# Ledger of designs, part 29: peptides against a protein of PDB entry 7K3S

Target 1, 60 residues: chain A of PDB entry 7K3S
Amino acid sequence: MEELSGKPLSYAEKEKLKEKLAFLKKEYSRTLARLQRAKRAEKAKNSKKAIEDGVPQPEA

## One batch from the design tools (peptide; made by RFdiffusion4, then SolubleMPNN)

Design b2_p16_2_s3
Fold by OpenDDE base, seed 4:
Structure b2_p16_2_s3 (fold): chain B 60 residues (1-60), chain A 16 residues (1-16)
Amino acid sequence: as target 1 above (60 residues)
Amino acid sequence: VEEKLEKIKKEIEELE
Protein backbone atom coordinates (compact mmCIF):
# COMPACT_ATOMS: atom_id res chain seq x y z
CA MET B 1 0.00 0.00 0.00
CA GLU B 2 1.61 3.28 -1.03
CA GLU B 3 1.13 5.50 1.99
CA LEU B 4 -0.35 8.82 0.82
CA SER B 5 2.92 10.53 1.87
CA GLY B 6 1.79 14.12 1.46
CA LYS B 7 1.06 16.94 3.91
CA PRO B 8 -2.55 16.53 5.13
CA LEU B 9 -4.75 18.76 2.95
CA SER B 10 -6.48 21.54 4.88
CA TYR B 11 -10.26 21.41 5.30
CA ALA B 12 -10.60 24.14 2.61
CA GLU B 13 -8.41 22.19 0.10
CA LYS B 14 -10.47 19.01 0.72
CA GLU B 15 -13.75 20.90 0.11
CA LYS B 16 -12.28 22.44 -3.08
CA LEU B 17 -11.33 18.92 -4.32
CA LYS B 18 -14.85 17.62 -3.50
CA GLU B 19 -16.36 20.50 -5.54
CA LYS B 20 -14.00 19.71 -8.47
CA LEU B 21 -14.92 15.99 -8.32
CA ALA B 22 -18.65 16.87 -8.24
CA PHE B 23 -18.18 19.05 -11.35
CA LEU B 24 -16.25 16.27 -13.18
CA LYS B 25 -18.97 13.70 -12.29
CA LYS B 26 -21.66 16.10 -13.62
CA GLU B 27 -19.81 16.66 -16.92
CA TYR B 28 -19.19 12.90 -17.27
CA SER B 29 -22.92 12.18 -16.74
CA ARG B 30 -23.86 14.91 -19.28
CA THR B 31 -21.41 13.49 -21.86
CA LEU B 32 -22.67 9.93 -21.28
CA ALA B 33 -26.30 11.09 -21.75
CA ARG B 34 -25.32 12.81 -25.05
CA LEU B 35 -23.54 9.65 -26.26
CA GLN B 36 -26.56 7.46 -25.37
CA ARG B 37 -28.89 9.92 -27.19
CA ALA B 38 -26.62 9.92 -30.27
CA LYS B 39 -26.54 6.08 -30.31
CA ARG B 40 -30.37 5.96 -30.06
CA ALA B 41 -30.72 8.53 -32.88
CA GLU B 42 -28.36 6.50 -35.11
CA LYS B 43 -30.37 3.30 -34.48
CA ALA B 44 -33.60 5.19 -35.27
CA LYS B 45 -32.09 6.47 -38.57
CA ASN B 46 -30.93 2.96 -39.52
CA SER B 47 -34.39 1.54 -38.71
CA LYS B 48 -36.05 4.25 -40.87
CA LYS B 49 -33.72 3.41 -43.78
CA ALA B 50 -34.46 -0.31 -43.40
CA ILE B 51 -38.23 0.47 -43.54
CA GLU B 52 -37.80 2.82 -46.54
CA ASP B 53 -35.72 0.21 -48.44
CA GLY B 54 -38.44 -2.40 -47.63
CA VAL B 55 -41.44 -0.30 -48.82
CA PRO B 56 -41.80 0.08 -52.62
CA GLN B 57 -41.88 3.82 -53.12
CA PRO B 58 -44.93 4.61 -55.28
CA GLU B 59 -43.46 5.58 -58.63
CA ALA B 60 -44.86 8.98 -59.56
CA VAL A 1 -16.37 23.04 -20.88
CA GLU A 2 -12.82 22.11 -21.95
CA GLU A 3 -11.32 25.33 -20.49
CA LYS A 4 -13.00 24.57 -17.12
CA LEU A 5 -11.69 20.98 -17.17
CA GLU A 6 -8.15 22.21 -17.94
CA LYS A 7 -8.36 24.73 -15.05
CA ILE A 8 -9.52 21.93 -12.72
CA LYS A 9 -6.68 19.63 -13.93
CA LYS A 10 -4.08 22.37 -13.35
CA GLU A 11 -5.47 23.16 -9.89
CA ILE A 12 -5.31 19.40 -8.97
CA GLU A 13 -1.68 19.19 -10.17
CA GLU A 14 -0.81 22.26 -8.00
CA LEU A 15 -2.05 20.27 -4.93
CA GLU A 16 0.32 17.28 -5.52
Scores: peptide ipSAE 0.093, ipTM 0.710, DockQ to the pose 0.138
Fold by OpenDDE base, seed 2:
Structure b2_p16_2_s3 (fold): chain B 60 residues (1-60), chain A 16 residues (1-16)
Amino acid sequence: as target 1 above (60 residues)
Amino acid sequence: VEEKLEKIKKEIEELE
């Protein structure tokens, strides 16, 4: 049980928390960019299907 | 759980 003692954090503990926060912000931004890429890829797939279903197959 | 999150938020605010 790590006592989250309401003692002022040491300089080293503060720097370690800054590093953890910077890492979490970076992973959040990467995850958001992946989500945005996936949404763009889904829209591109749906647009391509809508064009294929709208082209009358040339009757042979 | 909420009390632990509030402690982490305060610790982050003290880093600014």
Scores: peptide ipSAE 0.074, ipTM 0.658, DockQ to the pose 0.044
Fold by OpenDDE base, seed 3:
Structure b2_p16_2_s3 (fold): chain B 60 residues (1-60), chain A 16 residues (1-16)
Amino acid sequence: as target 1 above (60 residues)
Amino acid sequence: VEEKLEKIKKEIEELE
């Protein structure tokens, strides 16, 4: 049922929406942590290749 | 689309 804007959600609908929001926040945080780990792993691979190829790393 | 997102935001705010 698409509740018309302005009806108070039932207790069960509120709890279901809280669960969906908690799941979405968890998946967002997990995805962000994976992205940050991937970026760190890419930098570490590029740094290893730059050392192996004798290429000067760009100073940070 | 924007109106549906604003509805979901209001529903979330009423649950906090």
Scores: peptide ipSAE 0.074, ipTM 0.659, DockQ to the pose 0.048
Fold by OpenDDE base, seed 5:
Structure b2_p16_2_s3 (fold): chain B 60 residues (1-60), chain A 16 residues (1-16)
Amino acid sequence: as target 1 above (60 residues)
Amino acid sequence: VEEKLEKIKKEIEELE
């Protein structure tokens, strides 16, 4: 029987872990929103390159 | 950005 050799977390340690979890959930949502914006910006750059290669520049 | 997402996911799973 392996004693789960974790002393029971104090009330203060549990509250600190809840604060850390809330912070990490917030940073997750922020990071996900950045990733989604980056993927949209990449698609918009790739569509601009496809238009630029398809227009013959009029020689002046 | 994706590497930071995976780090945050792992740190959340370690607290649940």
Scores: peptide ipSAE 0.065, ipTM 0.691, DockQ to the pose 0.519

Design b2_p16_3_s2 (from b2_p16_3, 6 letters changed)
Fold by OpenDDE base, seed 5:
Structure b2_p16_3_s2 (fold): chain B 60 residues (1-60), chain A 16 residues (1-16)
Amino acid sequence: as target 1 above (60 residues)
Amino acid sequence: DEELEKLKKEIEELKA
C-alpha cells in the first residue's frame, strides 16, 4: 500500500491554498449574483410584456 | 489589483 502520506503542507502552503479558495468563493459569489440579477431582469421583462400584450399573468 | 491578477494566474495554472 503506497501511503499517499503526501508531506504535510507547510503553514505557508496552507495559507496560500486558503487565499486561492477565498478568491474562488468571491468570484463564484459575484458570478452567481450576476446570474440571479439577469434571471430576475428577464422575468420582470417577460412579466411586463405579458401585461402590455393583455395576456393573463400566470399566477405565482 | 496586481495581487488579484497573480492569484488568478496561479488558479489557472492549477486547472491545467
Scores: peptide ipSAE 0.059, ipTM 0.674, DockQ to the pose 0.060
Fold by OpenDDE base, seed 1:
Structure b2_p16_3_s2 (fold): chain B 60 residues (1-60), chain A 16 residues (1-16)
Amino acid sequence: as target 1 above (60 residues)
Amino acid sequence: DEELEKLKKEIEELKA
C-alpha cells in the first residue's frame, strides 16, 4: 500500500491554491459568458437574414 | 495588478 501521504500542504500553500482555483473559475465563467453571448448574436443575425431574404421588395 | 499577472503565468505553466 503506497501511502499517498503527500506532506500536508502548509496554510500558505493551501491559500495560494485557493487563489489559483478562484482565478481559474473566474476566467472559465468569463469565457462561458462570451461564448453564450456569441451564440445569441449568431442566432440574432441568422433570424435577421431570414426576414430580409423573405420580404419581396415592392417594385417602385 | 502585478500579482494577478504572476498568477496567470503560474497557471499557464501548470497547463503546459
Scores: peptide ipSAE 0.058, ipTM 0.671, DockQ to the pose 0.074
Fold by OpenDDE base, seed 4:
Structure b2_p16_3_s2 (fold): chain B 60 residues (1-60), chain A 16 residues (1-16)
Amino acid sequence: as target 1 above (60 residues)
Amino acid sequence: DEELEKLKKEIEELKA
């Protein structure tokens, strides 16, 4: 058992850590939403190309 | 985002 021999974080250090974690979670969620929009845009482009090329679209 | 990279470093330093 590695003793977590670190001094217990003060109340102020814990609150600062929570603020930083909340910011990182917000930026993660924003990045995930951008990725999901990019994947939808890619699917829409591929769908348009498949119609133009006469290729049957895979059923969604 | 430079603020995000600063906050990541400061979180890693608090874990060390």
Scores: peptide ipSAE 0.081, ipTM 0.696, DockQ to the pose 0.130
Fold by OpenDDE base, seed 2:
Structure b2_p16_3_s2 (fold): chain B 60 residues (1-60), chain A 16 residues (1-16)
Amino acid sequence: as target 1 above (60 residues)
Amino acid sequence: DEELEKLKKEIEELKA
């Protein structure tokens, strides 16, 4: 077993690391939610264009 | 986002 020869993180360094990881997880979740919203909006735009291109305008 | 890249570097520095 390679002893992880890093000095044990102090309690303060561990808490700072937990806060940083919590922030990074929050930003990841926000970015993922934006991406999922963008993909849904793109699919909705593509479906509207397919309906508008498929309706023959009645020649008046 | 420059803040996220700074935060990632500071996380890796705490793991080293």
Scores: peptide ipSAE 0.081, ipTM 0.698, DockQ to the pose 0.089

Design b2_p16_3_s3 (from b2_p16_3, 8 letters changed)
Fold by OpenDDE base, seed 1:
Structure b2_p16_3_s3 (fold): chain B 60 residues (1-60), chain A 16 residues (1-16)
Amino acid sequence: as target 1 above (60 residues)
Amino acid sequence: DEELAKLEEEIEKIRK
């Protein structure tokens, strides 16, 4: 493998790597936001179950 | 570790 470590990157290579990094940062932020929503939804479900199990259903 | 170090070096070259 050519050691890209020593060679100066061309303008086009720099822009391509900036684009890849911007994409990865965007996907990371989306994943983090999904995790935060999932944690909030789990807390809301657990709170609803605690209310539903505590209310005696009126016998019809 | 080596692949991460290469990526960090490429990022630093973009900032210069």
Scores: peptide ipSAE 0.094, ipTM 0.701, DockQ to the pose 0.029
Fold by OpenDDE base, seed 2:
Structure b2_p16_3_s3 (fold): chain B 60 residues (1-60), chain A 16 residues (1-16)
Amino acid sequence: as target 1 above (60 residues)
Amino acid sequence: DEELAKLEEEIEKIRK
């Protein structure tokens, strides 16, 4: 494997790295949005359980 | 947020 560790990146290599980083940024943002939705859904489930445990069953 | 900021900085370094 050529150690790219000392040569200036070609224009094509720079563009390819820019595309890869843009893709990683997009996937990161999608993952954060999924995590935020999951946390909101968990909070909504926990809030529903707290309401159900706090309603005294009407004695029949 | 910090990891996203690092990726943005790396993209900006390639544009120069």
Scores: peptide ipSAE 0.098, ipTM 0.723, DockQ to the pose 0.035
Fold by OpenDDE base, seed 5:
Structure b2_p16_3_s3 (fold): chain B 60 residues (1-60), chain A 16 residues (1-16)
Amino acid sequence: as target 1 above (60 residues)
Amino acid sequence: DEELAKLEEEIEKIRK
């Protein structure tokens, strides 16, 4: 494998790596948004069950 | 660790 560690990157290689980084940042943001939505949906399900079971909700 | 170090070096070369 050619050690890329010392070679100057071409303009095309730099742009390809910028595109990969932009993709990874987008997938990270999408995953974070899914996690935050899942956490809110879980709290909403637990709140609905506690109301249905007649348990007083702790005021936030 | 080595693949991460290579990626960090490539990112630093993009910033120059």
Scores: peptide ipSAE 0.096, ipTM 0.702, DockQ to the pose 0.032
Fold by OpenDDE base, seed 3:
Structure b2_p16_3_s3 (fold): chain B 60 residues (1-60), chain A 16 residues (1-16)
Amino acid sequence: as target 1 above (60 residues)
Amino acid sequence: DEELAKLEEEIEKIRK
C-alpha cells in the first residue's frame, strides 16, 4: 500500500479517489437494496408455504 | 449504515 500519509494528492488523484468512493457507495447501496428485496421475497415465500401447508389437502 | 457513512465522510474530505 503506498502510504498516502503525508503527500498532498494532486487534483487528478483526488478526482480519481472521489470517483472510486462514489462507485463503492453506489455498489454498497445497490447491494443493500438487493439484500432488502431478497429478505422481502423470502418472507413472501415463507408466508405462501405457511398458507399451502395450512390448507388441508382434500382427501380424494 | 456505518460503512456508507465512512465513505460519505471520505468523499467530503476530498471535496475540501
Scores: peptide ipSAE 0.102, ipTM 0.723, DockQ to the pose 0.033

Design b2_p16_5_s1 (from b2_p16_5 with A1V E4K L8I E10K)
Fold by OpenDDE base, seed 4:
Structure b2_p16_5_s1 (fold): chain B 60 residues (1-60), chain A 16 residues (1-16)
Amino acid sequence: as target 1 above (60 residues)
Amino acid sequence: VEEKLEEIKKEIEELE
């Protein structure tokens, strides 16, 4: 077990680190939601192409 | 966002 060989963080330093971690968690969740939305949009585009390739377009 | 991440990294490094 590596002993956490550092001066004990003050109460103020610990609260500042908690705020930083809360910000990082928020940005991670936002990025993950964007990625999931992008993946859903890609699947929806691929499904539309598969339908378009499977339906004979009426020749004009 | 990126600027705030660099501030966070710097302030973590100052605590080591």
Scores: peptide ipSAE 0.123, ipTM 0.743, DockQ to the pose 0.123; fails the geometry check
Fold by OpenDDE base, seed 2:
Structure b2_p16_5_s1 (fold): chain B 60 residues (1-60), chain A 16 residues (1-16)
Amino acid sequence: as target 1 above (60 residues)
Amino acid sequence: VEEKLEEIKKEIEELE
């Protein structure tokens, strides 16, 4: 691997790194949004179960 | 591993 350590990056290399960083930031934000959605869905499932276990079955 | 992370941080700082 060429040691990139200490050479000034060309304009094209800088733009390619900016694009990679923008992609990584976008994928991070998408992953965070998925995690937050999963946590909300889990809380909603747990709240629904707590209501079902708290309703006395009507005796027949 | 840590040395490569510091290299990437320097490369990112040079992009500003």
Scores: peptide ipSAE 0.092, ipTM 0.689, DockQ to the pose 0.044
Fold by OpenDDE base, seed 5:
Structure b2_p16_5_s1 (fold): chain B 60 residues (1-60), chain A 16 residues (1-16)
Amino acid sequence: as target 1 above (60 residues)
Amino acid sequence: VEEKLEEIKKEIEELE
């Protein structure tokens, strides 16, 4: 007999856990969108450096 | 965000 070690969560406890999970998913999505913007900005910075090393400035 | 995460942790510990 595996003791189902846990009284079944009440309806109220289950709804509270669903709200917590919805909040965590929202904050995860917001954080992921920030990370993706940061990675795009870094790639754009690295591409500018590759162009600056490729142009010989004309000596005046 | 952090304050709400700590509230969520406390409320999980109260369910154990």
Scores: peptide ipSAE 0.120, ipTM 0.743, DockQ to the pose 0.111
Fold by OpenDDE base, seed 3:
Structure b2_p16_5_s1 (fold): chain B 60 residues (1-60), chain A 16 residues (1-16)
Amino acid sequence: as target 1 above (60 residues)
Amino acid sequence: VEEKLEEIKKEIEELE
């Protein structure tokens, strides 16, 4: 049932929506942490290749 | 689409 905007959600519907939101926040945080690790691993691989190829790293 | 996003935001606000 698509409850029309402005009907009070039942206790069970509220708990189910809290669970969905908690799951979404968890998956977002997990995905963000994976992306950050992937970017760090890519930088580390590029830096290792730049050392192996004798290419000067851009100074930070 | 925007109306459905505002509905979901209101439903989330009613859960706090």
Scores: peptide ipSAE 0.095, ipTM 0.690, DockQ to the pose 0.048

Design b2_p16_5_s2 (from b2_p16_5 with E4R E6R L8I E10R)
Fold by OpenDDE base, seed 5:
Structure b2_p16_5_s2 (fold): chain B 60 residues (1-60), chain A 16 residues (1-16)
Amino acid sequence: as target 1 above (60 residues)
Amino acid sequence: AEERLREIKREIEELE
């Protein structure tokens, strides 16, 4: 039975994992903000289209 | 975008 005595992560390996975690948290926040803006923009487009389709064109 | 949020969330949970 090879004991995969998981070599204790070196200080440098732990710092690399912390850096990756910080990066991912930033990417999550950025992606969430983008999704929220996209949902708002879609709602605004649908609202404009509903107003434009509801205005009777004045007969000339 | 929502799929990418789920991926990032899983990868965060693996590192916490």
Scores: peptide ipSAE 0.463, ipTM 0.900, DockQ to the pose 0.577
Fold by OpenDDE base, seed 1:
Structure b2_p16_5_s2 (fold): chain B 60 residues (1-60), chain A 16 residues (1-16)
Amino acid sequence: as target 1 above (60 residues)
Amino acid sequence: AEERLREIKREIEELE
C-alpha cells in the first residue's frame, strides 16, 4: 500500500483553498461575460459595416 | 480573454 502520506490539510488550509476556488469561479464568470459581450459587439460592427458598404454613394 | 478563461479553468480543475 503506497502511503499517500500527504499530511491531511488543516481546517485553515481547506478554508484558504475554498476562498481561492470561490475567487476563481467569480473571475471565470466575469471573464466569460466580457468575452460574450466582445463577440456580440464584433457581430454588430460587422453588420454595421455591411450596411455602410452596401449604400450606393449618391452621384454628385 | 479566451486564453485567460482557459487558465482560470485549469486552476479551478486543480482545486476541485
Scores: peptide ipSAE 0.463, ipTM 0.900, DockQ to the pose 0.547
Fold by OpenDDE base, seed 2:
Structure b2_p16_5_s2 (fold): chain B 60 residues (1-60), chain A 16 residues (1-16)
Amino acid sequence: as target 1 above (60 residues)
Amino acid sequence: AEERLREIKREIEELE
């Protein structure tokens, strides 16, 4: 059973993990911003429907 | 979207 779990990470392995962490933090921020935009768009659609259902149709 | 946020958060916590 190769005891690969005890060697200190090389400088190159540490830099690769930092790049992965930076990528994940960026993807988190993008996904959060997308979710917040979706929730705002849903609220704006629901507010428009509430106005349309409250306008009495003009009698012709 | 919320599920993907939870997944990314777990992957971040594993690397910090």
Scores: peptide ipSAE 0.462, ipTM 0.900, DockQ to the pose 0.528
Fold by OpenDDE base, seed 4:
Parts: structure tokens; C-alpha cells; sequence
Structure b2_p16_5_s2 (fold): chain B 60 residues (1-60), chain A 16 residues (1-16)
């Protein structure tokens, strides 16, 4: 039974993985905030269009 | 944006 106890990650390798994880968590939060802003902006545009399409054009 | 969120989430789950 080969113990696949791969060499324990060095301290430096563990710190590099923690830095990568912290970076990814930050990227997730930034991307989520961008998506939420886009969805709010789309809803606001659709609401403005629904008002504009519902205003009778002034007959000349 | 939603696809990129799914990619980042998978890469986080691989490192946790």
C-alpha cells in the first residue's frame, strides 16, 4: 500500500497557496459587485423604457 | 460575469 504521503508542502509553498486563495476571494467579491451593478443598471433601463413606451406622444 | 464567478468559485474550492 504505497502511502501517497507526497512530501509535506514547504512553508513557502503553503504561503503561496494562501496568497492565491486570498487573491481569488478578492476577485470573486469584485466580480460579484460588478454583476450586481450590471443587474441594477439593466433593471433601471428597463423601468425607464417601460415609462417612455407608456407616455403617449404629444399629437402635433 | 456569471461564468467568471463560477470559474473563481471552482478554483477556490480546489484550494480549500
Amino acid sequence: as target 1 above (60 residues)
Amino acid sequence: AEERLREIKREIEELE
Scores: peptide ipSAE 0.463, ipTM 0.900, DockQ to the pose 0.542

Design b2_p16_5_s3 (from b2_p16_5, 6 letters changed)
Fold by OpenDDE base, seed 2:
Parts: C-alpha cells; structure tokens; sequence
Structure b2_p16_5_s3 (fold): chain B 60 residues (1-60), chain A 16 residues (1-16)
C-alpha cells in the first residue's frame, strides 16, 4: 500500500480540492437557505392558525 | 435538513 500521506499535492490536486471546497460552500449556503425558508413557512402557517383559532365564528 | 448541514460543515472543515 503506497503511503499517500507524505507526497506534496500536485498543483492539479490542490485545484481539485479548491473546486470541491467551493462546491461544498455553495451546497452549505443552498441547504441553509432551504432550512431558513422551511422555518419561515412553518412560522407563517402557525401564525395563520393562531389568527383563525382566535376569530369567533360569526353566529349564523 | 440540519443533519445535512452538519455533514457538509464537517466535510468543509476537513478541506480548510
């Protein structure tokens, strides 16, 4: 088994790691934005239910 | 979703 742990990364390997890091940072930001949107949508649904449960039904 | 954020953060920290 070649001990891969001691060779300095080539320029191409370093660029590939930078591309992977940039991709992961983008996926993090997208996933965070999805979570924040889900939390906002849940809060908006809960606020709408609290208003609907607090309105006395007009007696017919 | 939160577990996916944790996993992505751990993978970023390994590359920084």
Amino acid sequence: as target 1 above (60 residues)
Amino acid sequence: VEEKLKKIKEEIEKLE
Scores: peptide ipSAE 0.435, ipTM 0.898, DockQ to the pose 0.478
Fold by OpenDDE base, seed 4:
Structure b2_p16_5_s3 (fold): chain B 60 residues (1-60), chain A 16 residues (1-16)
Amino acid sequence: as target 1 above (60 residues)
Amino acid sequence: VEEKLKKIKEEIEKLE
């Protein structure tokens, strides 16, 4: 097995990978928060419909 | 949205 002991990444290449990792962690957190808001909004809509279907609408 | 989370997670795991 040739160990892909690729040339040690330069300091600048290592810092670029750390910046990319930090960016990806931020995008993950943002995307997760969006999903959680969407799931909460769906649950709130379903709960509002269940209440509306259970309350006699005043006939006009 | 969930598929985008999966892809971001897989890309993080390649850099850790």
Scores: peptide ipSAE 0.434, ipTM 0.897, DockQ to the pose 0.493
Fold by OpenDDE base, seed 5:
Structure b2_p16_5_s3 (fold): chain B 60 residues (1-60), chain A 16 residues (1-16)
Amino acid sequence: as target 1 above (60 residues)
Amino acid sequence: VEEKLKKIKEEIEKLE
């Protein structure tokens, strides 16, 4: 029976894991905001193309 | 970007 009861993490190891979790939550929020901006920019480009294909350019 | 978001989420779920 391998002791899968890993030794109780030291106070310093627990604080390091809390700092890592806080960092990851911040990076998640930043990455999500970047994805949402990219999807909005893509939708705006697709809407501009749909208007350009729908306007007959006046022949000069 | 989406793959990075997935990896960050999976790493959060391992620490909670």
Scores: peptide ipSAE 0.435, ipTM 0.898, DockQ to the pose 0.523
Fold by OpenDDE base, seed 1:
Structure b2_p16_5_s3 (fold): chain B 60 residues (1-60), chain A 16 residues (1-16)
Amino acid sequence: as target 1 above (60 residues)
Amino acid sequence: VEEKLKKIKEEIEKLE
């Protein structure tokens, strides 16, 4: 099995790898932001339940 | 989500 790892990448192959890297960095940031929103939403659900147990409903 | 984040990071590290 001749390891083709020694051929210099063509300019077009290098540009394609740069585009892929830029895309992956964007998807990383998007995925991280989604995770952070999910963790904040979970905390906000837990805090609402703690506030509703602590506030006397105003008698209507 | 965390597993997808890990996989994206590993793929970035292969291209840097």
Scores: peptide ipSAE 0.436, ipTM 0.898, DockQ to the pose 0.527

Design b2_p16_5_s4 (from b2_p16_5, 5 letters changed)
Fold by OpenDDE base, seed 4:
Structure b2_p16_5_s4 (fold): chain B 60 residues (1-60), chain A 16 residues (1-16)
Amino acid sequence: as target 1 above (60 residues)
Amino acid sequence: VEEKLEKIKKEIEELE
Protein backbone atom coordinates (compact mmCIF):
# COMPACT_ATOMS: atom_id res chain seq x y z
CA MET B 1 0.00 0.00 0.00
CA GLU B 2 1.61 3.28 -1.03
CA GLU B 3 1.13 5.50 1.99
CA LEU B 4 -0.35 8.82 0.82
CA SER B 5 2.92 10.53 1.87
CA GLY B 6 1.79 14.12 1.46
CA LYS B 7 1.06 16.94 3.91
CA PRO B 8 -2.55 16.53 5.13
CA LEU B 9 -4.75 18.76 2.95
CA SER B 10 -6.48 21.54 4.88
CA TYR B 11 -10.26 21.41 5.30
CA ALA B 12 -10.60 24.14 2.61
CA GLU B 13 -8.41 22.19 0.10
CA LYS B 14 -10.47 19.01 0.72
CA GLU B 15 -13.75 20.90 0.11
CA LYS B 16 -12.28 22.44 -3.08
CA LEU B 17 -11.33 18.92 -4.32
CA LYS B 18 -14.85 17.62 -3.50
CA GLU B 19 -16.36 20.50 -5.54
CA LYS B 20 -14.00 19.71 -8.47
CA LEU B 21 -14.92 15.99 -8.32
CA ALA B 22 -18.65 16.87 -8.24
CA PHE B 23 -18.18 19.05 -11.35
CA LEU B 24 -16.25 16.27 -13.18
CA LYS B 25 -18.97 13.70 -12.29
CA LYS B 26 -21.66 16.10 -13.62
CA GLU B 27 -19.81 16.66 -16.92
CA TYR B 28 -19.19 12.90 -17.27
CA SER B 29 -22.92 12.18 -16.74
CA ARG B 30 -23.86 14.91 -19.28
CA THR B 31 -21.41 13.49 -21.86
CA LEU B 32 -22.67 9.93 -21.28
CA ALA B 33 -26.30 11.09 -21.75
CA ARG B 34 -25.32 12.81 -25.05
CA LEU B 35 -23.54 9.65 -26.26
CA GLN B 36 -26.56 7.46 -25.37
CA ARG B 37 -28.89 9.92 -27.19
CA ALA B 38 -26.62 9.92 -30.27
CA LYS B 39 -26.54 6.08 -30.31
CA ARG B 40 -30.37 5.96 -30.06
CA ALA B 41 -30.72 8.53 -32.88
CA GLU B 42 -28.36 6.50 -35.11
CA LYS B 43 -30.37 3.30 -34.48
CA ALA B 44 -33.60 5.19 -35.27
CA LYS B 45 -32.09 6.47 -38.57
CA ASN B 46 -30.93 2.96 -39.52
CA SER B 47 -34.39 1.54 -38.71
CA LYS B 48 -36.05 4.25 -40.87
CA LYS B 49 -33.72 3.41 -43.78
CA ALA B 50 -34.46 -0.31 -43.40
CA ILE B 51 -38.23 0.47 -43.54
CA GLU B 52 -37.80 2.82 -46.54
CA ASP B 53 -35.72 0.21 -48.44
CA GLY B 54 -38.44 -2.40 -47.63
CA VAL B 55 -41.44 -0.30 -48.82
CA PRO B 56 -41.80 0.08 -52.62
CA GLN B 57 -41.88 3.82 -53.12
CA PRO B 58 -44.93 4.61 -55.28
CA GLU B 59 -43.46 5.58 -58.63
CA ALA B 60 -44.86 8.98 -59.56
CA VAL A 1 -16.37 23.04 -20.88
CA GLU A 2 -12.82 22.11 -21.95
CA GLU A 3 -11.32 25.33 -20.49
CA LYS A 4 -13.00 24.57 -17.12
CA LEU A 5 -11.69 20.98 -17.17
CA GLU A 6 -8.15 22.21 -17.94
CA LYS A 7 -8.36 24.73 -15.05
CA ILE A 8 -9.52 21.93 -12.72
CA LYS A 9 -6.68 19.63 -13.93
CA LYS A 10 -4.08 22.37 -13.35
CA GLU A 11 -5.47 23.16 -9.89
CA ILE A 12 -5.31 19.40 -8.97
CA GLU A 13 -1.68 19.19 -10.17
CA GLU A 14 -0.81 22.26 -8.00
CA LEU A 15 -2.05 20.27 -4.93
CA GLU A 16 0.32 17.28 -5.52
Scores: peptide ipSAE 0.093, ipTM 0.710, DockQ to the pose 0.137
Fold by OpenDDE base, seed 5:
Structure b2_p16_5_s4 (fold): chain B 60 residues (1-60), chain A 16 residues (1-16)
Amino acid sequence: as target 1 above (60 residues)
Amino acid sequence: VEEKLEKIKKEIEELE
């Protein structure tokens, strides 16, 4: 029987872990929103390159 | 950005 050799977390340690979890959930949502914006910006750059290669520049 | 997402996911799973 392996004693789960974790002393029971104090009330203060549990509250600190809840604060850390809330912070990490917030940073997750922020990071996900950045990733989604980056993927949209990449698609918009790739569509601009496809238009630029398809227009013959009029020689002046 | 994706590497930071995976780090945050792992740190959340370690607290649940």
Scores: peptide ipSAE 0.065, ipTM 0.691, DockQ to the pose 0.532
Fold by OpenDDE base, seed 3:
Structure b2_p16_5_s4 (fold): chain B 60 residues (1-60), chain A 16 residues (1-16)
Amino acid sequence: as target 1 above (60 residues)
Amino acid sequence: VEEKLEKIKKEIEELE
């Protein structure tokens, strides 16, 4: 049922929406942590290749 | 689309 804007959600609908929001926040945080780990792993691979190829790393 | 997102935001705010 698409509740018309302005009806108070039932207790069960509120709890279901809280669960969906908690799941979405968890998946967002997990995805962000994976992205940050991937970026760190890419930098570490590029740094290893730059050392192996004798290429000067760009100073940070 | 924007109106549906604003509805979901209001529903979330009423649950906090």
Scores: peptide ipSAE 0.074, ipTM 0.659, DockQ to the pose 0.048
Fold by OpenDDE base, seed 2:
Structure b2_p16_5_s4 (fold): chain B 60 residues (1-60), chain A 16 residues (1-16)
Amino acid sequence: as target 1 above (60 residues)
Amino acid sequence: VEEKLEKIKKEIEELE
């Protein structure tokens, strides 16, 4: 049980928390960019299907 | 759980 003692954090503990926060912000931004890429890829797939279903197959 | 999150938020605010 790590006592989250309401003692002022040491300089080293503060720097370690800054590093953890910077890492979490970076992973959040990467995850958001992946989500945005996936949404763009889904829209591109749906647009391509809508064009294929709208082209009358040339009757042979 | 909420009390632990509030402690982490305060610790982050003290880093600014």
Scores: peptide ipSAE 0.074, ipTM 0.658, DockQ to the pose 0.043

Design b2_p16_6_s1 (from b2_p16_6, 6 letters changed)
Fold by OpenDDE base, seed 1:
Structure b2_p16_6_s1 (fold): chain B 60 residues (1-60), chain A 16 residues (1-16)
Amino acid sequence: as target 1 above (60 residues)
Amino acid sequence: SELEKKLEELEKKMKE
């Protein structure tokens, strides 16, 4: 059994990893929110085109 | 990237 006896991380090293993880979670959530906004904007553009193509041009 | 900058800041604070 190879003891993966990596030296136990110090308290300070664990706190730095916790800060890194918190930052990554924040950036992930921000990226998801951007993606969701982009998908909603694309759907809204497609819906507007379908409405404009369905409006009969007033005969001049 | 903003992530890389944050990692560098955290690594600097680990050496202080």
Scores: peptide ipSAE 0.081, ipTM 0.689, DockQ to the pose 0.087
Fold by OpenDDE base, seed 2:
Structure b2_p16_6_s1 (fold): chain B 60 residues (1-60), chain A 16 residues (1-16)
Amino acid sequence: as target 1 above (60 residues)
Amino acid sequence: SELEKKLEELEKKMKE
């Protein structure tokens, strides 16, 4: 693989890297949104369990 | 986040 380490990037290479960066930013934002939804869903499940464990079963 | 900051810094360098 040619070490691109020393040559100035062509305009086309710069644009291709901008597209890759835009894609990575989009995938990162999607992953963060998924993580935030998962954390909210976990908190909602834990809150429901805390309510069910705190309601005294009506003695029949 | 640190990853967002690094991506922003890379995007800035690509505009130079």
Scores: peptide ipSAE 0.078, ipTM 0.690, DockQ to the pose 0.075
Fold by OpenDDE base, seed 4:
Structure b2_p16_6_s1 (fold): chain B 60 residues (1-60), chain A 16 residues (1-16)
Amino acid sequence: as target 1 above (60 residues)
Amino acid sequence: SELEKKLEELEKKMKE
């Protein structure tokens, strides 16, 4: 069992790690929100096509 | 990416 005898992170290293993790969580949340918006936009486009293909355009 | 740039900035500040 290789003891990962990693020296205990200093207070400064822990604070820097917390800052990195906070940034990663923010970017993940932003990316997830973009993905959810894209999926909603795709469903809205598919719904418009299904209405346009399923409703006979009234002849003029 | 913006993420990579921010991580690089954070790593520079850990070496100062």
Scores: peptide ipSAE 0.077, ipTM 0.683, DockQ to the pose 0.092
Fold by OpenDDE base, seed 3:
Structure b2_p16_6_s1 (fold): chain B 60 residues (1-60), chain A 16 residues (1-16)
Amino acid sequence: as target 1 above (60 residues)
Amino acid sequence: SELEKKLEELEKKMKE
């Protein structure tokens, strides 16, 4: 993590870093939501396949 | 997560 502690940031630099932080938080949340959706979709596919094949799924 | 901690640390530094 770059040490931001050494130099006083200008107002414009602070605002640019706030924008970058907001973007990173948004992309993180979006990626996490996609991952969680993918995991749910995989479980749903596996459950559907287990019902179709008559094979009990191992408990999670 | 480690990413969340880094984001929190960055947010803290932005409030200084």
Scores: peptide ipSAE 0.084, ipTM 0.685, DockQ to the pose 0.085

